# Peptides against a protein of PDB entry 4XPM: the designs that were tried, part 192

Target 1, 160 residues: chain A of PDB entry 4XPM
Amino acid sequence: VMLHSKNVKGFLENTLKPYDLHSVDFKTSSLQSSMIITATNGGILSYATSNNDVPKNSINEINSVNNLKMMSLLIKDKWSEDENDTEEQHSNSCYPVEIDSFKTKIYTYEMEDLHTCVAQIPNSDLLLLFIAEGSFPYGLLVIKIERAMRELTDLFGYKL
Target 2, 67 residues: chain B of PDB entry 4XPM
Amino acid sequence: DIKGTIAFDTHGNVIESTGVGSQRIEDIGDLSKVTLDAEGFAQVQGDSLLVHLYKRNDITLAVYTSA

## One batch from the design tools (peptide; made by RFdiffusion4, then SolubleMPNN)

Design b2_p28_7_s3 (from b2_p28_7, 12 letters changed)
Fold by OpenDDE base, seed 5:
Structure b2_p28_7_s3 (fold): chain B 160 residues (1-160), chain C 67 residues (1-67), chain A 28 residues (1-28)
Amino acid sequence: as target 1 above (160 residues)
Amino acid sequence: as target 2 above (67 residues)
Amino acid sequence: SPMEELNKELDEFIKEGLEAIEERLAKE
């Protein structure tokens, strides 16, 4: 399936949806943000946010976008450091995974009061990044991002 | 008579928690070390509550009951 | 959607686990 920019945006928006169980009384909040960023500079290629009730071209929108840019840069830097650190790759915050014979890693990072999760899209220059509230469990966040990556096969091997 | 639940992964990170389980996340450290039987079950007595463990596909479910 | 399927899969796992535990208790 061809992955157009609009399709990517829509996909990221779908990842924002909360986890809601019926077998037990458990429900999460929506993800705050879902992004695809460059591994080189942390530039945002596509993003979705749960706070879409902001008028376009407003000061609030500008601040929101700037915040996302800052977060993406910080997380990219941390990811880059960990990818060059054997000890960090063996820490409890790193999940080695294999998707369609491609190996990648999922990292969990606590950023201020937020729970974040980032993973390199297999064999690509891209990172998938989830940002959630502190109440969002890390174990669930990891499972969620792994499942999301499995749907982004069109981006496997993408080079800038 | 379920008092709560915790589901966690092999890294000890929470997947879901409910009831008293939400207040006993620290139990995961000990629960993760419990030896399960061949069918993936175990029971652990913790203070006043009994913890029932079920593991399948690298996910462990802990169910807290009074007995 | 894939995310909805994940939600369903995890829900089913919890349900299966609860039922399995109940069955074990009944046999003891």
Scores: peptide ipSAE 0.706, ipTM 0.949, DockQ to the pose 0.879
Fold by OpenDDE base, seed 3:
Structure b2_p28_7_s3 (fold): chain B 160 residues (1-160), chain C 67 residues (1-67), chain A 28 residues (1-28)
Amino acid sequence: as target 1 above (160 residues)
Amino acid sequence: as target 2 above (67 residues)
Amino acid sequence: SPMEELNKELDEFIKEGLEAIEERLAKE
């Protein structure tokens, strides 16, 4: 099965949906954003946002997209620094994981009042990035992004 | 009668929280150190609440009840 | 969908945990 650009966009949109448990009274908000970006420059290859109330081609839409670009760049820079920092890789904010015999890491970053997590898609030049409100628990965010990565096998090994 | 819950991972990060559990996230530090039996169960007496622990697949569930 | 399945898995885990705790209480 080949994952095309349209399929990726739709997949990212599906990741925005909140979690709602019935065994206990627990429900999250939707993710603010779900993105695939380049590990080298932080360029956005695909993205989805929960806030689509802005009119198309408006100045506000442009500003919102630019904000996403800024956030992706900042997170990419932080990720890059941590990948070269042994201490940060052993911090409680780093989750080593293995998917299909590929090793990768999930990082959690607090950006202002937002909860974010980012992970390198195995053996690729791509990062998967989730941005959520501060009320979204980090443990759940990590589980969510780990499961999402397992569905992106077509992107494993992708090089720019 | 459940007063609240906390589920957390091996890093001590919250997966879910409800009721009084949402106000006692700081308990995770101590709860993570509790020795569980062979079935992954333990009970910890706190203040006025009893905490029941269940761990499986690296996820710990803490259930708060009246003591 | 995989995300919906994860939601269901987490819900089942919580349910199983609650049942396990209730069973232990019944044995005491």
Scores: peptide ipSAE 0.705, ipTM 0.949, DockQ to the pose 0.861
Fold by OpenDDE base, seed 4:
Structure b2_p28_7_s3 (fold): chain B 160 residues (1-160), chain C 67 residues (1-67), chain A 28 residues (1-28)
Amino acid sequence: as target 1 above (160 residues)
Amino acid sequence: as target 2 above (67 residues)
Amino acid sequence: SPMEELNKELDEFIKEGLEAIEERLAKE
């Protein structure tokens, strides 16, 4: 299925949904934001934000476009540095993964009190970025972003 | 009776936690070093709780019980 | 959806793990 801009937006919106178990009493908050950004300059190509999360002191600030721009730039910079740092690539914050014979890496970053996760879409100039509250477990965030990337095969190899 | 749970990955990062497990995230360091049997099971006696381990597909589930 | 399927898969894993542990205890 071909991904159009509108389809990508809808997909990102679907990634916002919380993780909710029935076998045990465990439920996360929704993701605060889900974005596709450029690896070159951190520019936002598509994004989705959650408006119905649990009340926060700075909910409007967290979900604002300006905040998203700031976060995307900061995370892109950290990602760029880590891609040239062998030590960082062997830390517990880096997950090498393979999707359809393409290799990529998933990084987790603590940004203030937020939990973030970023991954390069295989062989592309694009990054997928999840931003969640500090209560959202990193292990779950990694699993979530890996599954999401598997659905974005149309973007594999995308070059700017 | 189950007092809590922790699920974690091979990097020691949490996937889910409930009950007393949410208060014992620091246990992951030790639990990750436990040798499991051929079926992926182990039991570890904690301070006041028994921890039951089950690992499959690189995910470890820890279940805390009183006995 | 893929995300809902992931949620279901993880939930099923936890359920299976709990049942497996209970079964192991019953055999002891």
Scores: peptide ipSAE 0.703, ipTM 0.949, DockQ to the pose 0.879
Fold by OpenDDE base, seed 2:
Structure b2_p28_7_s3 (fold): chain B 160 residues (1-160), chain C 67 residues (1-67), chain A 28 residues (1-28)
Amino acid sequence: as target 1 above (160 residues)
Amino acid sequence: as target 2 above (67 residues)
Amino acid sequence: SPMEELNKELDEFIKEGLEAIEERLAKE
């Protein structure tokens, strides 16, 4: 099945759901946002947010989208810098991973009081970006985004 | 008898935490250095709590108990 | 869904770890 834009949006929406364990009393908050952005310019191709629903074309919607655009650009810029920095790639905030023989990296970034996680979709010009509250543990974010990337094989090798 | 838990990865980042474990995230630094036995287990005496370690597939689970 | 499966896998891991530790304690 081809991954259409609507399918991507729905998938990103599903990633927002919190983790709720039953073996122990542990539950996360929902992700604030989940996005696919361009690695080149940080442009948002698709996104989902757990923010309160606002009327379309409202000032609140515009502000929220603008905020996401700003965040995506900032993350893209830092990601780009780190991809060209050997030291940053060997920091504890970088997770080299391999998915179906494709190598990529997962980065964790603290932005303001938020916990973020970003990874290049293998062999593509796209980044997957999760933004969560500061209470969302980084180790879990990494596991989450890795699993999410494994479901986006249709985007592997996507070039703009 | 369990007072709390911490699960963390090889980078020392938290995967989950509960109970007293949520208040002892700083323990990960020391816990990550503990030598485990052949079955992946260890015990470490803490302040007033005993920490039980179990590691499998690069994930370490720490369980805090009174004794 | 993949995310739900991950949630389940993590939950099972924690459960298995807890059980393993409990078994170890029982041997002491």
Scores: peptide ipSAE 0.704, ipTM 0.949, DockQ to the pose 0.887

Design b2_p28_7_s4 (from b2_p28_7, 14 letters changed)
Fold by OpenDDE base, seed 5:
Structure b2_p28_7_s4 (fold): chain B 160 residues (1-160), chain C 67 residues (1-67), chain A 28 residues (1-28)
Amino acid sequence: as target 1 above (160 residues)
Amino acid sequence: as target 2 above (67 residues)
Amino acid sequence: SPMEELNEELDNFIKEGLEAIKKRLAEQ
């Protein structure tokens, strides 16, 4: 199935949903944000955020978007730095993974009080980025982003 | 009589935690070093609680019980 | 959806583990 801009947005919105177990009493918060950004400049191609109860064109909405832009840039910079650092690639915060014979890496970053996870979409100039509250466990965040990437095969090999 | 659980990955990062497990995240360091049997099980005495380990597909589940 | 399936898969893993541990204890 071809992913159009609207479809990507909808997919990212679906990733926001909380993880909720029934076998044991465990439930996460929703992701704060889910984004596809450029690996080059950290520009946002698509994004979804939780609690979008802000009036359109309001100053609060503008501030929220600006915050996302800042976060995406910061994380892109950290990712770029780590991609050029052998030690960081061997740290416990880096998960080498293979999806459909494509190799990529998942990084976990603590950004202020938030838990974030970022991964390069295989063979592409794009990054998938999840931002969650500090209560969201990193192990689950990694599994979640890996599963999400497996659904974005249409973006594999995407070059800007 | 389960008192809590922790599920964690091969990097020692938490996947889920409940009950007393949420207060014993620091146990993962030691639990990750426990040698499991051929079926992926182990049993470890941790503090005042017994910890039962089950690992499959690179995910370890730790179940805390009183006995 | 894939995310819902992941949720179910992880839930099933927990269920599986709990039952497996229970069974193991019963055999000891």
Scores: peptide ipSAE 0.703, ipTM 0.950, DockQ to the pose 0.856
Fold by OpenDDE base, seed 3:
Structure b2_p28_7_s4 (fold): chain B 160 residues (1-160), chain C 67 residues (1-67), chain A 28 residues (1-28)
Amino acid sequence: as target 1 above (160 residues)
Amino acid sequence: as target 2 above (67 residues)
Amino acid sequence: SPMEELNEELDNFIKEGLEAIKKRLAEQ
């Protein structure tokens, strides 16, 4: 299996889909955004968004993309701070996980009224970032991003 | 009989909630401290509702019933 | 897809839990 840029974007688009349970009456909204960004500068390498109503090449589209860039940068900065803070790593918002013998951490961050979740792709310079509405429960968001990371093994060890 | 549900992880964060469970997220703190039997089951009598607990694979399901 | 599988996995867990609870109630 080889991940190409087109495959990655398509995968991120698939992560946007909501969860819908039938055993109980529970359904989430779609993720607002799903992104792979650099851990160094917060630059967006690939992204998907549920808001595709904006005309292409419009000023509104540019503003939307710029907003994503801003959010990615802010979250990267917060992540960087926490990676250098032992106390934050032991907080309830940090989930240590192991995938294929690689250790990484999942962080949950409240960004205004949005629920976000970010995790370093194992042994890489990349972060996977989910942005959801405030109604999306954090526990489910964490499970979702962990499962997503397990599908991105081709990016493990990726260095810029 | 089911009035609602809450599923939560080991950090006390919600995975799903329905019915009265959505209005009782604050119960997770106490429910997470309940001692479960060998099969991962427990019952806790709350106010007017009975809470049934089932835990497996680090996920706890709480089911609220009237009795 | 892996996301759909996760959805089904979670749904199955809830179903399993509900059945387990029902069984315990029947034994009381």
Scores: peptide ipSAE 0.703, ipTM 0.949, DockQ to the pose 0.855
Fold by OpenDDE base, seed 4:
Structure b2_p28_7_s4 (fold): chain B 160 residues (1-160), chain C 67 residues (1-67), chain A 28 residues (1-28)
Amino acid sequence: as target 1 above (160 residues)
Amino acid sequence: as target 2 above (67 residues)
Amino acid sequence: SPMEELNEELDNFIKEGLEAIKKRLAEQ
């Protein structure tokens, strides 16, 4: 199965869904946003947001998109700094992982009152980025983004 | 009876929490240091609650009970 | 979907852990 732009968009939309456990009374909120951005400039290639009640081309929609652009740039900058910082790569906020023999890292970042995590798609110029409310546990966020990344094998090795 | 739960990873970050567990996230620091038996189990007496630990596949589940 | 499968896997882990703990208590 080949990933097209609309397929990627649909996939990101599916990642927004909350976790709802039945064995215990635990349910998360939906992710606020799910994005694929460039590691070079922090540009958004594809995104999904749970706030879809905003009319198209409205001022509120523009503000929401601008906010995503700001967040993507900020997180890309932090990621870039950490990729050149050995100490940060050994903190509890960094998870080295291996997917199909490809090595990558997952970082968690507190952004204002939001919980975020970002990971470089293996051997690519792309980052996968999840933005959630502060109530979303970091450990669960990491597990979620790792599973999501395993479904994006078509993007492994993607270079701009 | 179960009073709450915490599940956490090897970095000490929360995966899920319920009941009294949601108010005792700070316990993870100490719980992560507990030596488990060969089957991945342990029990730790807390302030007023007993904590039951189960670890498998790098995920630790802590269950809080009155006894 | 993969995300729904992950949800189910986590739920099953918690369920299995709870049952394992209950079983351990019963054996003591």
Scores: peptide ipSAE 0.702, ipTM 0.949, DockQ to the pose 0.885
Fold by OpenDDE base, seed 1:
Structure b2_p28_7_s4 (fold): chain B 160 residues (1-160), chain C 67 residues (1-67), chain A 28 residues (1-28)
Amino acid sequence: as target 1 above (160 residues)
Amino acid sequence: as target 2 above (67 residues)
Amino acid sequence: SPMEELNEELDNFIKEGLEAIKKRLAEQ
């Protein structure tokens, strides 16, 4: 089944769910945001945010969306810089991965008090972006985004 | 008794942490350098805690115990 | 859900690790 816009939105919403381990007393917060953005301009194609009971069309909602736009642009810029920086690509903040013979990289970025993780959807002009609270560990965030990307094969090779 | 845990990846980034492990994230630097046996195990003496290491599939689990 | 499956996989890893360590200690 082809991944449609609505399906993408729903998928991103599902990525917000926290991890809750039972073997040990460990539970994360929900992701603050999950987005698919353009690698070219950081434009948001689809996004999901944790429910904070913000009324639709409210000023608070608009402000939150504007904040996402700002963050997506900033992260896109950082990603673009790192993609042209060999040293950054060999740092602990960069995870080269291969999904179905497609190579991509996962980057972790500290954004003020937030933990973010971004990865180019293989061979595409799209980035998958997770934004989490500072308590969300990066190692887990990386594993999460890798697994998420594996579910977005319909977007592999997507060009704007 | 388990006092805490840390699981971390090959980059030294945390996957999970609990108990005293959450307060000892800085231990990862040293723990990542520990030589494991053929079965992927090791033990490291800490300050007052013993750290048990188990690594499989590029993930290391550190378990803190009193003994 | 792939995310839920990942949650389970990670939980299982931790569980297996704990048991493995426990077993190792018992053998010492």
Scores: peptide ipSAE 0.704, ipTM 0.950, DockQ to the pose 0.884

Design b2_p28_8_s3
Fold by OpenDDE base, seed 5:
Formats: C-alpha cells, structure tokens, sequence
Structure b2_p28_8_s3 (fold): chain B 160 residues (1-160), chain C 67 residues (1-67), chain A 28 residues (1-28)
C-alpha cells in the first residue's frame, strides 16, 4: 500500500513518543522533531514536532519552522560530506546497518545542545531525521531510527 | 539490590542509564575493555560497588550492586 | 555460592532481554 503524505505525517508524529521502561526505571523526553527530508537539498517533505504550544500561523510557529529548515539543511550538508569521506564513515558516529538486504548508514550529530541522528532511507533520495534533547542517549536514538526505517519500506527506492 | 544500570552499544554510546549508573557514564570506556567469559559475563570491582557485566547481541548491560 | 552466582547470571540475562524488548516495542 502506498504511503500517503497524511500517513507519513502520522507516522512521524508517532515516532515522537518518549521511552518509558518498566524493566528499569528509565524514561526519556519526547523527540523534539521527526522529519523526512530530501538528500539533495535538505528540503522538508514531512515533519512532526513536539512543540505544539505555539498557535498555528503565529510568528513563533514560523520561526520554529524556519529553524527546522535550517537544521535540516545543515544536517543534510554534513551528511553529504560524510558520505564522501571514508574516515567519517568509519568514525564512531556512523552506524552501518542492513534492512531487508538494503544497506544504509545512521549518523549521529551534535547540533549545539541537541542530539540528532540521520539516515538515508535505503536506495532513496530521502533522509529520515530525528532531533532530540541532549538528555536523549545516542545509542537509544540510533535504535529508534533504525526501527523507524524498517517501517518505511514504501519509501525504499524513492527517487525525486 | 541494584544501585544502578548502564546499557551501551559497541560504539560506547549509552542506550539507558539508571541510578548510580547515570552518574558513571564515564565508566563505559573501561567497561568496554573488560574481557567477558564464554557466556558473556564479567564482574568488576569498583570503588564501593561491584559491576556486573552481561553482553549479548552487541549490547552490554552493566549492573551496579553493593555486593 | 555457586547457586547464587547462577541465579544472578540468569537475572542479568533476563534483565538484558527485558530491557531490549521494551526498547524495541516502544521504538515506534
């Protein structure tokens, strides 16, 4: 079944949910943002944010969206650089993964005080991007985005 | 009588931390170098705490106890 | 002592499994 834009948005919204474990007393904050962006320009195709405190069409909302656009562009640029750098691909910030015989990489990036991770959706021109608070552990963030990508098979091979 | 936990991956990145483990993230560097037995277990005596290690599927769990 | 050690190992392994299970289930 084709993943419609509305379905993608809903999926990204669901990824925002925090962890709350009971096997051990551990919980996280919600993701700040979850996005699908283009690998070419860093353009946002779909996004979800936990900052719902801002009224729609307000100046603060516009600023928030603009900030997301800026971050997406910066992360795309960094990702692009790393994809062309063998050393960076073997750094501790790169997680090679295989999903259903498709190979991709998960990168972790510190953006000021935020923890981010980005991964190319297999064989596509799209990137999945999570932005979390600094308290969100990177190891957990990597697991989260890997599991999220496994649910986006409809986007595998998507070309712009 | 667990005093805390740390779970971390092969990159040394934290997956979860609780209790005293949350204050000992820097231990990961040393803990990652500990030789585990054939079953994936090890014990390391710390300052006042004993650290129990178990690794499976590339994820290491460290459990801090008083004994 | 040996029995206690075995019990501890089993508990550790179980905890490891429980943690990961929760993490995977709550991922998305």
Amino acid sequence: as target 1 above (160 residues)
Amino acid sequence: as target 2 above (67 residues)
Amino acid sequence: AAAAQEALRKALAQLHEDILKEIYEQAV
Scores: peptide ipSAE 0.758, ipTM 0.956, DockQ to the pose 0.941
Fold by OpenDDE base, seed 4:
Structure b2_p28_8_s3 (fold): chain B 160 residues (1-160), chain C 67 residues (1-67), chain A 28 residues (1-28)
Amino acid sequence: as target 1 above (160 residues)
Amino acid sequence: as target 2 above (67 residues)
Amino acid sequence: AAAAQEALRKALAQLHEDILKEIYEQAV
């Protein structure tokens, strides 16, 4: 089943949902943003945000989108640098993972007061990017993005 | 009578924390070095709390109790 | 004492399983 643009957007929106555990009394906030960006330029191909209270085409919306663009570019740049740095790939901020025989890496980056996590969709020119509040634990964020990638098999091998 | 929990991965990053565990994230450094038995269990006495450890599938759960 | 310790271990293992189960189910 091919994942169309609308389906991707809807999927990203679903990833925004918070955790609310019952085995232990633990819950998180919603993700601030969930995005698919290009690994080459950091361009946003699809995105979802939890703060949708801003009217369309308003100055606040423009600023919000511009902020996402800036963050995506910065994270892409850092990711690109780390992909060419053996030491960074062996740091505690890098999680090598294997999904259906495809190898990829998950990176965690602190962006000011935000917790971010980025991973290359296996064998593709695309990155999946989660942005969360500082209260969202990195270990949990890594698990979340790993599970999300497992649901994006239609994008495996996607080349621009 | 659980007073709190911390779950963390092999990188020392938190997965979840509750109760007193949320205030003792700094314990992860020491807890990650504790030798577990063949079944993945250990107990560590801290201050007034006892920490029960269980590791499986590269995820460690620490449970804080009074005894 | 031994029985109590065994029960505790089982409870810990079960809690570990329950936590991860929820996390995986709620991930996406």
Scores: peptide ipSAE 0.757, ipTM 0.956, DockQ to the pose 0.936
Fold by OpenDDE base, seed 3:
Structure b2_p28_8_s3 (fold): chain B 160 residues (1-160), chain C 67 residues (1-67), chain A 28 residues (1-28)
Amino acid sequence: as target 1 above (160 residues)
Amino acid sequence: as target 2 above (67 residues)
Amino acid sequence: AAAAQEALRKALAQLHEDILKEIYEQAV
């Protein structure tokens, strides 16, 4: 089954939902943003944001979108650097994972006061990127993005 | 009675924290070094609280109790 | 007390399982 752009957008929107555990009294904020970007240029293929308080077509909205574009580029650049750095791949910020026999890596990056997590969709030219508030713990963010990737099998092997 | 919890991964990053655990994230450094028994359990005394540890599938759960 | 200790261990293990189950279920 092929994932179309509309389906991807909806999926990303669903990833924004917060955690609210009942086994223990723990909850998080919603993700600030969820994106699929190109590994080559950091271009945004699809995105979702939880901050919808800004009037549409306003200058503030434009600035917000531009900020996402900037962050995506910065994170892509950092990811690219780490993919070519053996030491960084063995740091605490890198999680090697295997999904359906495909190997990939999950990276955590601090972006100002935000917690971010990025991972290459297996065998693809795409990166999945989560941006959360600083209160969102990294260990949980890693699990979240790992589980998200498992639901994006239609994008495995996607080449630009 | 549980006073708090911390769940953390093998990288020392928090997965969840509650109660007093939320105020003791710095304990992860020491807790990660604790030797667990064959079943994945351990108990460690931390100041006035007892910390119960259980690790499975590379995730450690620390439960803080008064005894 | 061996019985109390065993009960505690079971509870701890169950809590661990419950937490992860919720996390995985709520991830996406």
Scores: peptide ipSAE 0.758, ipTM 0.956, DockQ to the pose 0.927
Fold by OpenDDE base, seed 1:
Structure b2_p28_8_s3 (fold): chain B 160 residues (1-160), chain C 67 residues (1-67), chain A 28 residues (1-28)
Amino acid sequence: as target 1 above (160 residues)
Amino acid sequence: as target 2 above (67 residues)
Amino acid sequence: AAAAQEALRKALAQLHEDILKEIYEQAV
C-alpha cells in the first residue's frame, strides 16, 4: 500500500511536533520544516512547516515556499557532494544506519543558524529533510529522522 | 541531587541536556574518552561537580551531581 | 557504601532507559 500524497503530508506535519521529556526537564521547539525532496533535483514532493500562521497564497507564503525550495536545493547539493566523498562519509556529520536490511546515511548540516539533517530513503530517489532551530541538538535530530524513515517503508525503493 | 544531564551519541553530538549540563556541552569531548567499567559506568570529578557516566546502546548519559 | 553505589548505578541506568524511551516514543 502506497502512501497517498495527503498521507505523506500529514505524516510530515506530525514530525513537526516538539520533544517534551519528563524523565528529564528537556524540551525542544517544533521543527521548522519537514520535507521529502528528490535526490536528483532537490524538488519538493511534500513539505510541512510550523509557520502555519501565513495565509494561503499570501506573499509570506510564497516567500516561505521559495525559501524552502532554496534550502532543499542547497542541502541536496551538499548531500550529493558528500555521497561522493569518502572523507565526509566518515565524519561526525554522517551516520550510517540500517533499516530492515536497507542501508542509508543520515547527514547533519549547519545552515546558517539552523540545524538540518537529511537522509536518503532507502533504495529510493527521495530524501527526507528536517530543518530545526539551532537549539535542536543534532544527536536528537538524527534519532528523530531515523525513526521517521522507519515509518516510511512505503517509499522504500521509490524511483523517479 | 542532580544538577544537570547530558546525553550524547558516539559522534559527540548532544541528544539532550539539562541544568548545568546545558552549560557544559564542551565536556563531551573529554567525557567520551573516559574508560567505562564492564557494566558501562564511570565517575569523573569535574570542577566542583561529580559526573556519573553510563553508556548503553552507543548512547552515553552524563549526570552531574555535587557529590 | 556498596549498596548505595549499586542503587546509584541502578538509578542511572533507569534514567538512561527512561530518556531513550521518551525520545523514541516522541520521535514521530
Scores: peptide ipSAE 0.758, ipTM 0.956, DockQ to the pose 0.940

